Peptides against a protein of PDB entry 6FRK. Designs and how they scored, part 200

Target 1, 411 residues: chain A of PDB entry 6FRK
Amino acid sequence: NEEVLNAMLKEVCTALLEADVNIKLVKQLRENVKSAIDLEEMASGLNKRKMIQHAVFKELVKLVDPGVKAWTPTKGKQNVIMFVGLQGSGKTTTCSKLAYYYQRKGWKTCLICADTFRAGAFDQLKQNATKARIPFYGSYTEMDPVIIASEGVEKFKNENFEIIIVDTSGRHKQEDSLFEEMLQVANAIQPDNIVYVMDASIGQACEAQAKAFKDKVDVASVIVTKLDGHAKGGGALSAVAATKSPIIFIGTGEHIDDFEPFKTQPFISKLLGMGDIEGLIDKVNELKLDDNEALIEKLKHGQFTLRDMYEQFQNIMKMGPFSQILGMIPGFGTDFMSKGNEQESMARLKKLMTIMDSMNDQELDSTDGAKVFSKQPGRIQRVARGSGVSTRDVQELLTQYTKFAQMVKKM

## One batch from the design tools (peptide; made by RFdiffusion4, then SolubleMPNN)

Design b2_p21_8_s4 (from b2_p21_8, 12 letters changed)
Fold by OpenDDE base, seed 5:
Structure b2_p21_8_s4 (fold): chain B 411 residues (1-411), chain A 21 residues (1-21)
Amino acid sequence: as target 1 above (411 residues)
Amino acid sequence: LKELEELRKLYLQIQKINDEL
């Protein structure tokens, strides 16, 4: 029985190391699981595999819980949130995702770009903020991040913003100059929360990086990014252990909607390859699939318009990356969609929707939209000009629509 | 088109899972 336990623990430890869990945490977990398993209960005919899996699950849940309550913004107050992290961690993108999350929850949210080191940092933030209709502040001429952060925070406080997010300079290396700049910014703006953004794909380096930030700045929250990847997220455990700070959100892709509140149970279930049934249910419920009853009814009647196709593309885009949804279903491996195909597919869907945004109601609501365009070729040219695409791109869309409409008629 | 058909099948499968929950 002890030999069987040790063999199974070795397999679990190997799988956790392959999931980028820190080797020290894996060793500690092995000892904790071995001490928590009653060998007498295993002798009574209980499924030894299920007991070990449950013990491992319980110890991983404890590793993700820092025992500290996550900071939450106070309604009707001005909440200053400072972001810190290395360059390439996804920090700037995550600022925009968090701002958009709070804006969708009805908070008066704004963004400040205090990254003066990276050329085009302010342009990138401005582009992301403008797309999400989020107010922003920054400078093209001011080089002191303390001045920009202070002026931006003061401006948005005076305008009664509730969520004020400050993006700071990220460097490629953990340099003392970066940490001093972060301390100067933090001292000037007096943030209510400091968020460390970490890339999950750095694997075993997560502990050392998270510790270096916590030792220099008062990190109170962690956001883990790039969990859409081959990164199984084991580095997140190292971040919590090193910072003693809760993970508050996860970034699951490059899209502004690829951002979710962190849930411990689903995350650990996914890390163990058990699937994320709760996250799937939440994602399915967020889609308001009930609003699609009318679409299902039309499909049952063999009716499919360009508008119905547009609404389906909107629903697909709201679902977020299909690879993530599949990775939430037990037994669907991460390999079902190659990463390259999904971003290209989403960009393709968005292009198709932009073409349809240039169509009129007669074109969109026709039961034979392709025939409307074939009878009047001038419509193709109008739509192509309106959407900034070629007439060929519009013809390809109509060809795709025709194939879909024929499939719906055969259902 | 094949990718969009797979996406549609996936959407219908998720709907079916939601209807069974």
Scores: peptide ipSAE 0.000, ipTM 0.266, DockQ to the pose 0.024
Fold by OpenDDE base, seed 3:
Structure b2_p21_8_s4 (fold): chain B 411 residues (1-411), chain A 21 residues (1-21)
Amino acid sequence: as target 1 above (411 residues)
Amino acid sequence: LKELEELRKLYLQIQKINDEL
C-alpha cells in the first residue's frame, strides 16, 4: 500500500513539476498529502487513486488560498487600482481587460498611462481604450510618471470615476530604478489596490519575480496572464505563496474578453488535467446561451438548419479562442489547436458566415437546406456572387452542412 | 452532463467541418 502511494505521489509530483509548480511547494505538498492519507482507510478497498487525487486537490486548493480576502471595489467610491509588473507580462493589455470587465458591469471606469519609459506605451493604451470606448489619460510630453499618475487620478476623481486604473512602467528585469519609480507613484496616488501582473509562461521564475515585487511594493492582488499557452499555470501557486495575495483574475488570451475572475477549483482542476467543466458552464452561461436551449431542443429533434449553423458559428466566435473552450473539456489537451490553427479556423468561420449572409430566409430556415440548393442550382450562383466567393466554396459549405445535419439526425 | 456531452459533440462536429474545409 505504501509503495503504491509513493508511486502515485511520484507521478503527481512529476506532473506538478511539468506544470511549473515550484519544487519546494511540490515537496511540501507531498509531505502534507502523505500526512493526510490514512493508510488504514486505504486498506479498506477505497479507490486509492481517487483518494490520492482528492488529497492532492485539497492541498493545491490551500496553496492558492493566501488566507486573505481579495480586495473588491466599492460602488459609488473612487477606487484607484495600480498595476505593477515586468515588461512582456501582459500588464498594459490586462489594464484594458480589467477596465472593460468593470465597464461591462456598469462601473464608470478609466485608464491612466503612467508608462513613460516604453516608446509607444501611451499609443498602445490609447488604441486599446478607444476600441473598448474607455476614457483614458496620459501624456506625450511629460516624462515623470508621478506627475502623469497624480494628474490623471485627480482628473478622474473630480469627474466621479469609480474605477481608476493606473498602468506603470515595466522593465525587462527587476531593477532598483523600477521599484523606486513604482514606490514614488504609489506614494503619490495612494492606490486602494496594487495588482501584480505575472506571465504564467516564465515557469520556475514566478516565485523569485513575485517575491521581488512584494518585497518592494504592497502587492494586494495578483493577475496571472498567458494561461492560454503551454503554461499550465503552476507558477500561479508560487506567486500566491510569495505575495501572500489572492489571484483575482486570469488572462486567457489576446482578446479583450479573454479575461475572467479567478476561481480556485476550476483552476486546480485544469492544472491537474481534469478539465474546467465549471468555467465552461460559466462561459456558456455568460454568452446568454438561452438561445442554445432552443438549439439543443432542435438538435434533440434531429432538426438543423443553415441558420442554426450560423448561430453556432456566432456563438463560437463570441466564446473567443476555440482552443480554450476545448481545453476546458476533459480529455482535450491544450495541444489540439496551435494559436495559428485557431486564427485560421476563425477566419474560415467568418468566410462561411459571409457566404450564409448572402442566403435568403427560405434557404437559411429550410430543414433540408442542401436540397433547396440542389433543386435550384441558380441559388448557388446567386450566393456565390453575393458573397464574392466561387460556386465551389458554396458547394463545399453545403456539403459540410449536409454532413453535420446527417450527424445531428443520428444523435 | 447530457447537455455538456451534446455541446461537446457539436463542437467536435464544427471542428471537423473546419478541418475538412
Scores: peptide ipSAE 0.000, ipTM 0.294, DockQ to the pose 0.111
Fold by OpenDDE base, seed 4:
Structure b2_p21_8_s4 (fold): chain B 411 residues (1-411), chain A 21 residues (1-21)
Amino acid sequence: as target 1 above (411 residues)
Amino acid sequence: LKELEELRKLYLQIQKINDEL
């Protein structure tokens, strides 16, 4: 029994190391799991694998809990949120995502660019802010981030903004001069929250980076980015351990809406490849897929039209990148997220929808759409011309529709 | 849950189609 336990724990430890979980945390988890498993309950013929998985899950949940309550903004107050993190962490993009999140929740939100180190930082922030209709402040000429941050915070306080987000300089390396600059900015603006932005893809370096920031500035919150890529998110555990600060949000893609509140249970479930059933339910509920009862009913009757396919492509596009949906599905682990260029898949879906936008209602609503086109080949040429695509592209779409409609008839 | 499983199967089929493209 102990040999079987040790073998299974070795596999779990290997998988956690491959998920970028810090080796120190993996060792501690192994000891905690061994101490939490009742060997007598394992002898009683219970599913040893499920028991070990549950013990591992429970210990990972403890590792992501810093034991401190997350800071939350106060309604009707000026809440200053300072962002810190390395260059390439997604800090600037995350500032815009957080601002957009609060704006959509009805907060009066603004952005300040205090990144004077990176050429074009202010232009990038301005582009993102303008696209999202978020008020912004920054300078093309001021080189002191303390001046920019102070002036921007004062301006937006005077204008009664509730959420004031300050983006700071990120450097490529942990330089003492960067930490001094961050401390000077923090002292000048007196932020209500300091958010450390961490790239999940930096793997085993997460602990050392998160610690270096926490040792210099009073990091109170963590945001983890690039959880849509090859990063399994194990570095997030290292950031929590090093900063003793809660993860408040995660970045799940390149879009401004690829940003969600951190949930412990779904995150650990995803990390273990168990899927995010709760997040899938939440996304399905947000999509008002109640309109899909009619679709599910049609599918149960083996009916599937080109319009039904178009509506499904719209639903997929509303749910976000297809890889995220798959990563939320139990048994479709992180390996399915790695194989698809999400942007290419979304561009393909959008191309297919553009072809269908050139179809008429008779073509879209036909229970045998492919047969409508096969009986009158002139329809293919009309649709191809209307959508600016080849007749081959339309034939490929109809071939896919036919394959899908045949699968639906077998369901 | 059954409806979510059916939707899940649908999305998986759409992906398989997109990966074959």
Scores: peptide ipSAE 0.000, ipTM 0.296, DockQ to the pose 0.117
Fold by OpenDDE base, seed 1:
Structure b2_p21_8_s4 (fold): chain B 411 residues (1-411), chain A 21 residues (1-21)
Amino acid sequence: as target 1 above (411 residues)
Amino acid sequence: LKELEELRKLYLQIQKINDEL
């Protein structure tokens, strides 16, 4: 039993290391899991795999909980939120995402660009803010970030803004002068919250970077970015451990809406490849996919048309990143995020939709669309010409539709 | 839950289609 436990823990530890979980945390987790598993209960015929998975899940939940309550803004007050982080961490984009999040929640929100080091930082912030209709402040001429931050905070306080987000200069290196600038800005504006923005894709470097920021600046919150890519999110555990600060939000893409409140349970479930059922339910409900009931009813009757397939592709396109949606479904492992360039999968779906856009209602609404095309091959040539694709591409679509429709008929 | 399971089956099938293309 101990050998089986050790073998399974070795597999879990390997998977966690491949998920960018820090080696020290993996070691600690292994020891904690070993201490939490009653070997006597493992003898009672309980599914050893489920027991180990549950113990691992429970210990991962503890690793993302710093035991500190997350800061939350107070309604009707002026809340100053200062952002800190490395250059390329997605800090500036995250400022805009957070501002947009609060604006959509009915907060009077604004953005301040106190990044004087990066050429075009203010233009980038201005572009993002203007697109989202968020008020912004910055300077093209002032080079002191303390002056810009102070003036911007004062202005927006006087205008009774509730959420005042200050973007600071990102740093490439742990240069002491750059941390001194952050401290000067923090001292001048007296932020209610200091948010460290961390890129999840830096893997094992997350601990050292997060620690370096915490040792210099009183980081109270963490935001993890680039969780849409190959980053399996294990670096988030390292950030919490190093900063002793809660993760408050995650960035899940490039769009301004690709930003969500951090939920511990869904995050750990996703990290373990268990999926995010709650997030899937929330996304399905947000899409008002009432049309899914009608489709489900058609599918129960073994009816599936090319139009029904088109509508499903359209729904997938509306749900956002196909890889992320699939990653939320239990049993779609993280390998789904790795195998397809999401852009390529979306481009393929869009190509298929473009082929179907050249079909007529008789072709789209037929319960056997493939048979309509097989009886009149001239339809394939018409659709191919209309879509700018080969007759082979249309035949491949019809072959895929036929396979799907046959599966639906067997349900 | 039943609707979600059916939605899951649908996505699994759409994905198989996408993987076979």
Scores: peptide ipSAE 0.000, ipTM 0.291, DockQ to the pose 0.130; fails the geometry check

## One batch from the design tools (peptide; made by RFdiffusion4, then SolubleMPNN)

Design b2_p22_1_s2 (from b2_p22_1, 8 letters changed)
Fold by OpenDDE base, seed 2:
Structure b2_p22_1_s2 (fold): chain B 411 residues (1-411), chain A 22 residues (1-22)
Amino acid sequence: as target 1 above (411 residues)
Amino acid sequence: DEEEKELEELLKRIEKFEELLK
């Protein structure tokens, strides 16, 4: 029993380290999981793997929870949100994404560029803000970020803006002067929230960087960027631990709408390689694809057909960056993300759809499509011939469908 | 109690997913 526990914990610890979870947090999690698992209950025939997975998930939830309630803006008030973070963290892009998020919710939102250090920072913010139709402030002549931030905040307060987002200069690792500047800006504008923007791809460096910001300014929120299919986001746990601040949003791509409220459960599920079904459902709902309500209702009832999978593939092909959406679909994320670029993933989906185009309505609309094919193997050969593929390709599709349908039944 | 129950339900869902990823 202890050998099985230690083997499984070793696999989990390896997966968490490969997901860029800080080694100290992984050690602490391992100790906490060992302490939470009653080895005597494991002897009673309970699925030992399930108990370990439950304990691991429970401890990951605790690592994401800083024990502090996330700051939320007050409607009808002036809410000043200051952004801080390293150069290249996606801070400027994230300011625009957050502004757009609140604007879409009917908040009077604006952007201030207080980055005087980076050449073209104001032009970049202006470009992003103009595309999103967000009011902005900045200067080409003023070099003091304190003056720009103060003037911009005062202007937008006087114009009764509800959400006032201030972008600051990104620090390089070695410049203490930029932390002093950041503190001076914070003292001058007295923000209601300070958001630390962290790049998920920096891995084990997340803790030290997040701590360096928290030691200088009162970081109250974290936003994690570059949670596209390459970064598992384990560095986010390190940021929460170092800042003692909640993750409020995640950036999932380059588009202004590749931005979502942080949800603990989907994030941990994705971190463990289980996919993000809730994020998929939310994204599907946000796209107002009229045909998706009926599909979501079928999914809620544990019904999933080959036609429902086909419709999902059509929707995925419409939803933009294909790699992100596939990474959210359980069972597809690991196999599709590991082996190719977005174009290869699209080509694979199109191949699967072409196979399904050779299926009949009885096969497509069956609640147990795999069983229809297993009972009559001649159907596999018909579909293979009709679509110009091997019988193996059809079997692979049916295997993927079976995996997906079992997931939907378990939802 | 409600947050623990939601967590337990989610964990049951996650366990069900991991069994499928095998």
Scores: peptide ipSAE 0.000, ipTM 0.265, DockQ to the pose 0.016; fails the geometry check
Fold by OpenDDE base, seed 3:
Structure b2_p22_1_s2 (fold): chain B 411 residues (1-411), chain A 22 residues (1-22)
Amino acid sequence: as target 1 above (411 residues)
Amino acid sequence: DEEEKELEELLKRIEKFEELLK
């Protein structure tokens, strides 16, 4: 029972780490799940799998819940929303998306460009705002973001705007000058909400970045962007943990309408690939944990064989619709492993495995499999004939193996 | 702590491998 629990937790932890969930959060989740599962209840013949899945889901829901209610704008009031975040986070685009979201709901919404650092920031905001028919404010001549933000907020307050969104300067790095500018703007305009915009594609860096912003400014809300691409949704958990602030919205594409309110359960369901948690657990049970430990130990020694590559392909194939799980993880675009590309990638893996099935143990277990084949070219012809492929296909496999083994040696 | 670092490294290797398969 405990072995089955540990096995299932190891896979869930693996999937979460693959989803860019911070290792500390994965540890904490593992401990919390272990403490929440009564092993005696597991002995009573209840579906152990469903219990573990439920416990994992419950702990992930806690990780995205900071225990703080999300700020919501008050109707008939002037709500000032200040945006903060790094350059390239999608902050400016997200300001326009949020403005358009509230405008479509019948809120009197406006945008202020207080980004004086980035050349063309105001032109970009103006272009987006004009396309969406959103009123905007900014300056081509004023270089002080505090003056622009203050004047813009005052103007739109006097015009009885209900949603006043202020876009601030970003930087490429966490710089003291950025944080001082953000504090000066925040002090001048007295925002009702400070929104940290995070790019989900930064992966494990999400925690450190989110913490740095929270330590300097009173972040009350998080928006996660780029959940359409290669971004693993796990960074969102790190942002919540670091900021102790709820995720309020997610950006799901480049279009102004690719923006939705954050929903915990759908997000966690997507993060876990709930349609495939069943497939994950079935695959855990097929993954001999011992084989992974032996592989890790070999990899620590910089040894990587064709058998180790075969076992990794089996593990990838055994991880199943891992492509669907990845495609279900917010930020793994449907195109990352489009159903067509998945089938093609799986067919490619199966082809490579079929070539390796025609190799002997000496070839598979060699720490330099490519050298074994280079020394005796007759082996390539044997494997090619055995697998029904060209000698070129075998050479391509050996080239891929060599590249991978070189990467493993550099790790 | 070491086992989890090893697991994280293994996952990074799998990801790099998936990138090589693209």
Scores: peptide ipSAE 0.000, ipTM 0.321, DockQ to the pose 0.016; fails the geometry check
Fold by OpenDDE base, seed 1:
Structure b2_p22_1_s2 (fold): chain B 411 residues (1-411), chain A 22 residues (1-22)
Amino acid sequence: as target 1 above (411 residues)
Amino acid sequence: DEEEKELEELLKRIEKFEELLK
């Protein structure tokens, strides 16, 4: 029993290390799991795998909980939020995402660019803010970030803004001069919250970087970025452990809407490859895919048309990147869609949809679309010419449709 | 529970589509 436990814990520890979980945290988790598992209960024929997974899950949940309540903005007050982080962490993009998140919730939100070190920082922030219709402040001539931050905060306080986000300079190296500048800005504007933005893709370096920021500035919140289908998110555990600060949001892509409140349970489930059913429900509900009920009803009746397949492809495309959707499905590991495979899969879907755009209503709405084409081969040639594809590509689509329609009829 | 089941069914269908797209 102890050998089986040790073997399974070794597999879990390997998977967590491959997920960029810090080696010290993995060791601690292994010890905690060993201490939490009663070997006598494992003898009783309980599914040893489920018990170990549950114990691992429970200990991971504890690792992402710093025991500190996350700061939340107060409605009707002026809330100053200062962003800190390294260059390339996604800090500037995350400022815009957070501003947009609060704006969509009916908060009077603004952005301040206090990054004077990076050429074009203000242009980037201005571009993002303008696209999102978020008020912004910055300077092309002022080089002191303290002056810009102070003037911007004062301006937006006087205009009764509720959420005032200040983006600071990010540097490539942990330079003492950067931390001094951040402290000067923080002292001048007196932020209600300091948010550390961390890139999840830095893996084992997350702990050391997060600690370096926490040791120099009073980090109260963490945002983890680049939690796209490839980022396994284990660095988030390191950030919490090092900063003793809660993760408040995660960045899940490049779009301004690729930004989610941090939920512990879904995040750990995803980290373990269990999927994120709740986050997927939330995404489906946000997309108002209510029209899926009609499709589900048709599918329950064993009816499946080329139009129904087209609508499903549209729904999949609306849900966002395939890797993100798959990474939310239980049993689909993050490795199932490489970035290359996602673009290729999306291009393949778009190609299939373009073929179907050349079909007529009789072809699309037939409960046996493949039979309509088989009876009149001239339809295949028409569709192929209309969509600019080969007759083989149309036949492949019809073969895929036939396979799917047969699976639906067996359900 | 019904919404979760409908979602699980939708997901299984998406999985089947993705397998067909491979």
Scores: peptide ipSAE 0.000, ipTM 0.268, DockQ to the pose 0.024
Fold by OpenDDE base, seed 5:
Structure b2_p22_1_s2 (fold): chain B 411 residues (1-411), chain A 22 residues (1-22)
Amino acid sequence: as target 1 above (411 residues)
Amino acid sequence: DEEEKELEELLKRIEKFEELLK
């Protein structure tokens, strides 16, 4: 029993390291899981794999919970939100995404560009803000970020804005001058919240980067970006551990709508390759897709066919933004969220649909479509020839379907 | 042959992570 536990924990630890979870956190998790699992309960015929997965899931949920309540803006007050983070973290684009999120929720929102270091920072912010119809402030001539931030905050306070977002200068490297500038800006504008923006794609470097920011500035919230890429999001655990601050939002793509409130349980389920079925259902319900009652009912009954998957792909293609929804589908998040833009993700989905267009009704409507193909390999060759793809491409589709259908059966 | 190579690369990555977990 202990040998089986150790082997399974080794597989889980490997998967977490491949998900960019920090080595120290993985070691600590392994010890905590070993301590939480009663080996006597494992002898009672419970699925050992389910018990280990549940224990791992519980320990990961604790790792993303800093034990600190997230800051929330107060309605009818002027809330100043300062953004901090390195260049390339997605900080500037995330400012616009957060502003747009609050604007859509009926908040009077504005943006301030206090990035004087990066050429074209103000033009980029102005372009994003104008597209979203968000009021903005900045300067082409003023080089002191403290002056720009102070003037912009004063202006928008006087105009009774409720959400005032201040974008600051990022640097390519962690430099003391960057932190001094951030402290000067923070002291001048007295922000209600300081948001650290972190790129999830930096993997094991997430801990050191997040710690360096927390040691110099009073980070109260974290936003994790680039969760639409090859990054499985394990760096988010490192950010929480280092900053002791909650993740409030995640960036899941390049579009302004590729931004969502952070949910702990769905995120951990995705990190473990379980997908975010609940978040998918929530998002489907938010989009008022009436046709999805039938899907939700099928999911509740543990039934999922290749046709049901095809219909979901059609819905995803209608819904946009595509990357965010794919990331919620069990088994598709890691394999489909390659570093491709939204167009590449859409092209992959269209390729899968084209493969399914070459399937017959017996294959599409089977409650065990993968078993139909495994029993008669000639079906794979027929579908491959019909869709102009390799037999491998058809097998990959069937493998993804099987992963998803197994998740639905476990609900 | 390509599937075996991808699996071997994955196994080598797994082995490297296993060494880091020691």
Scores: peptide ipSAE 0.000, ipTM 0.308, DockQ to the pose 0.012

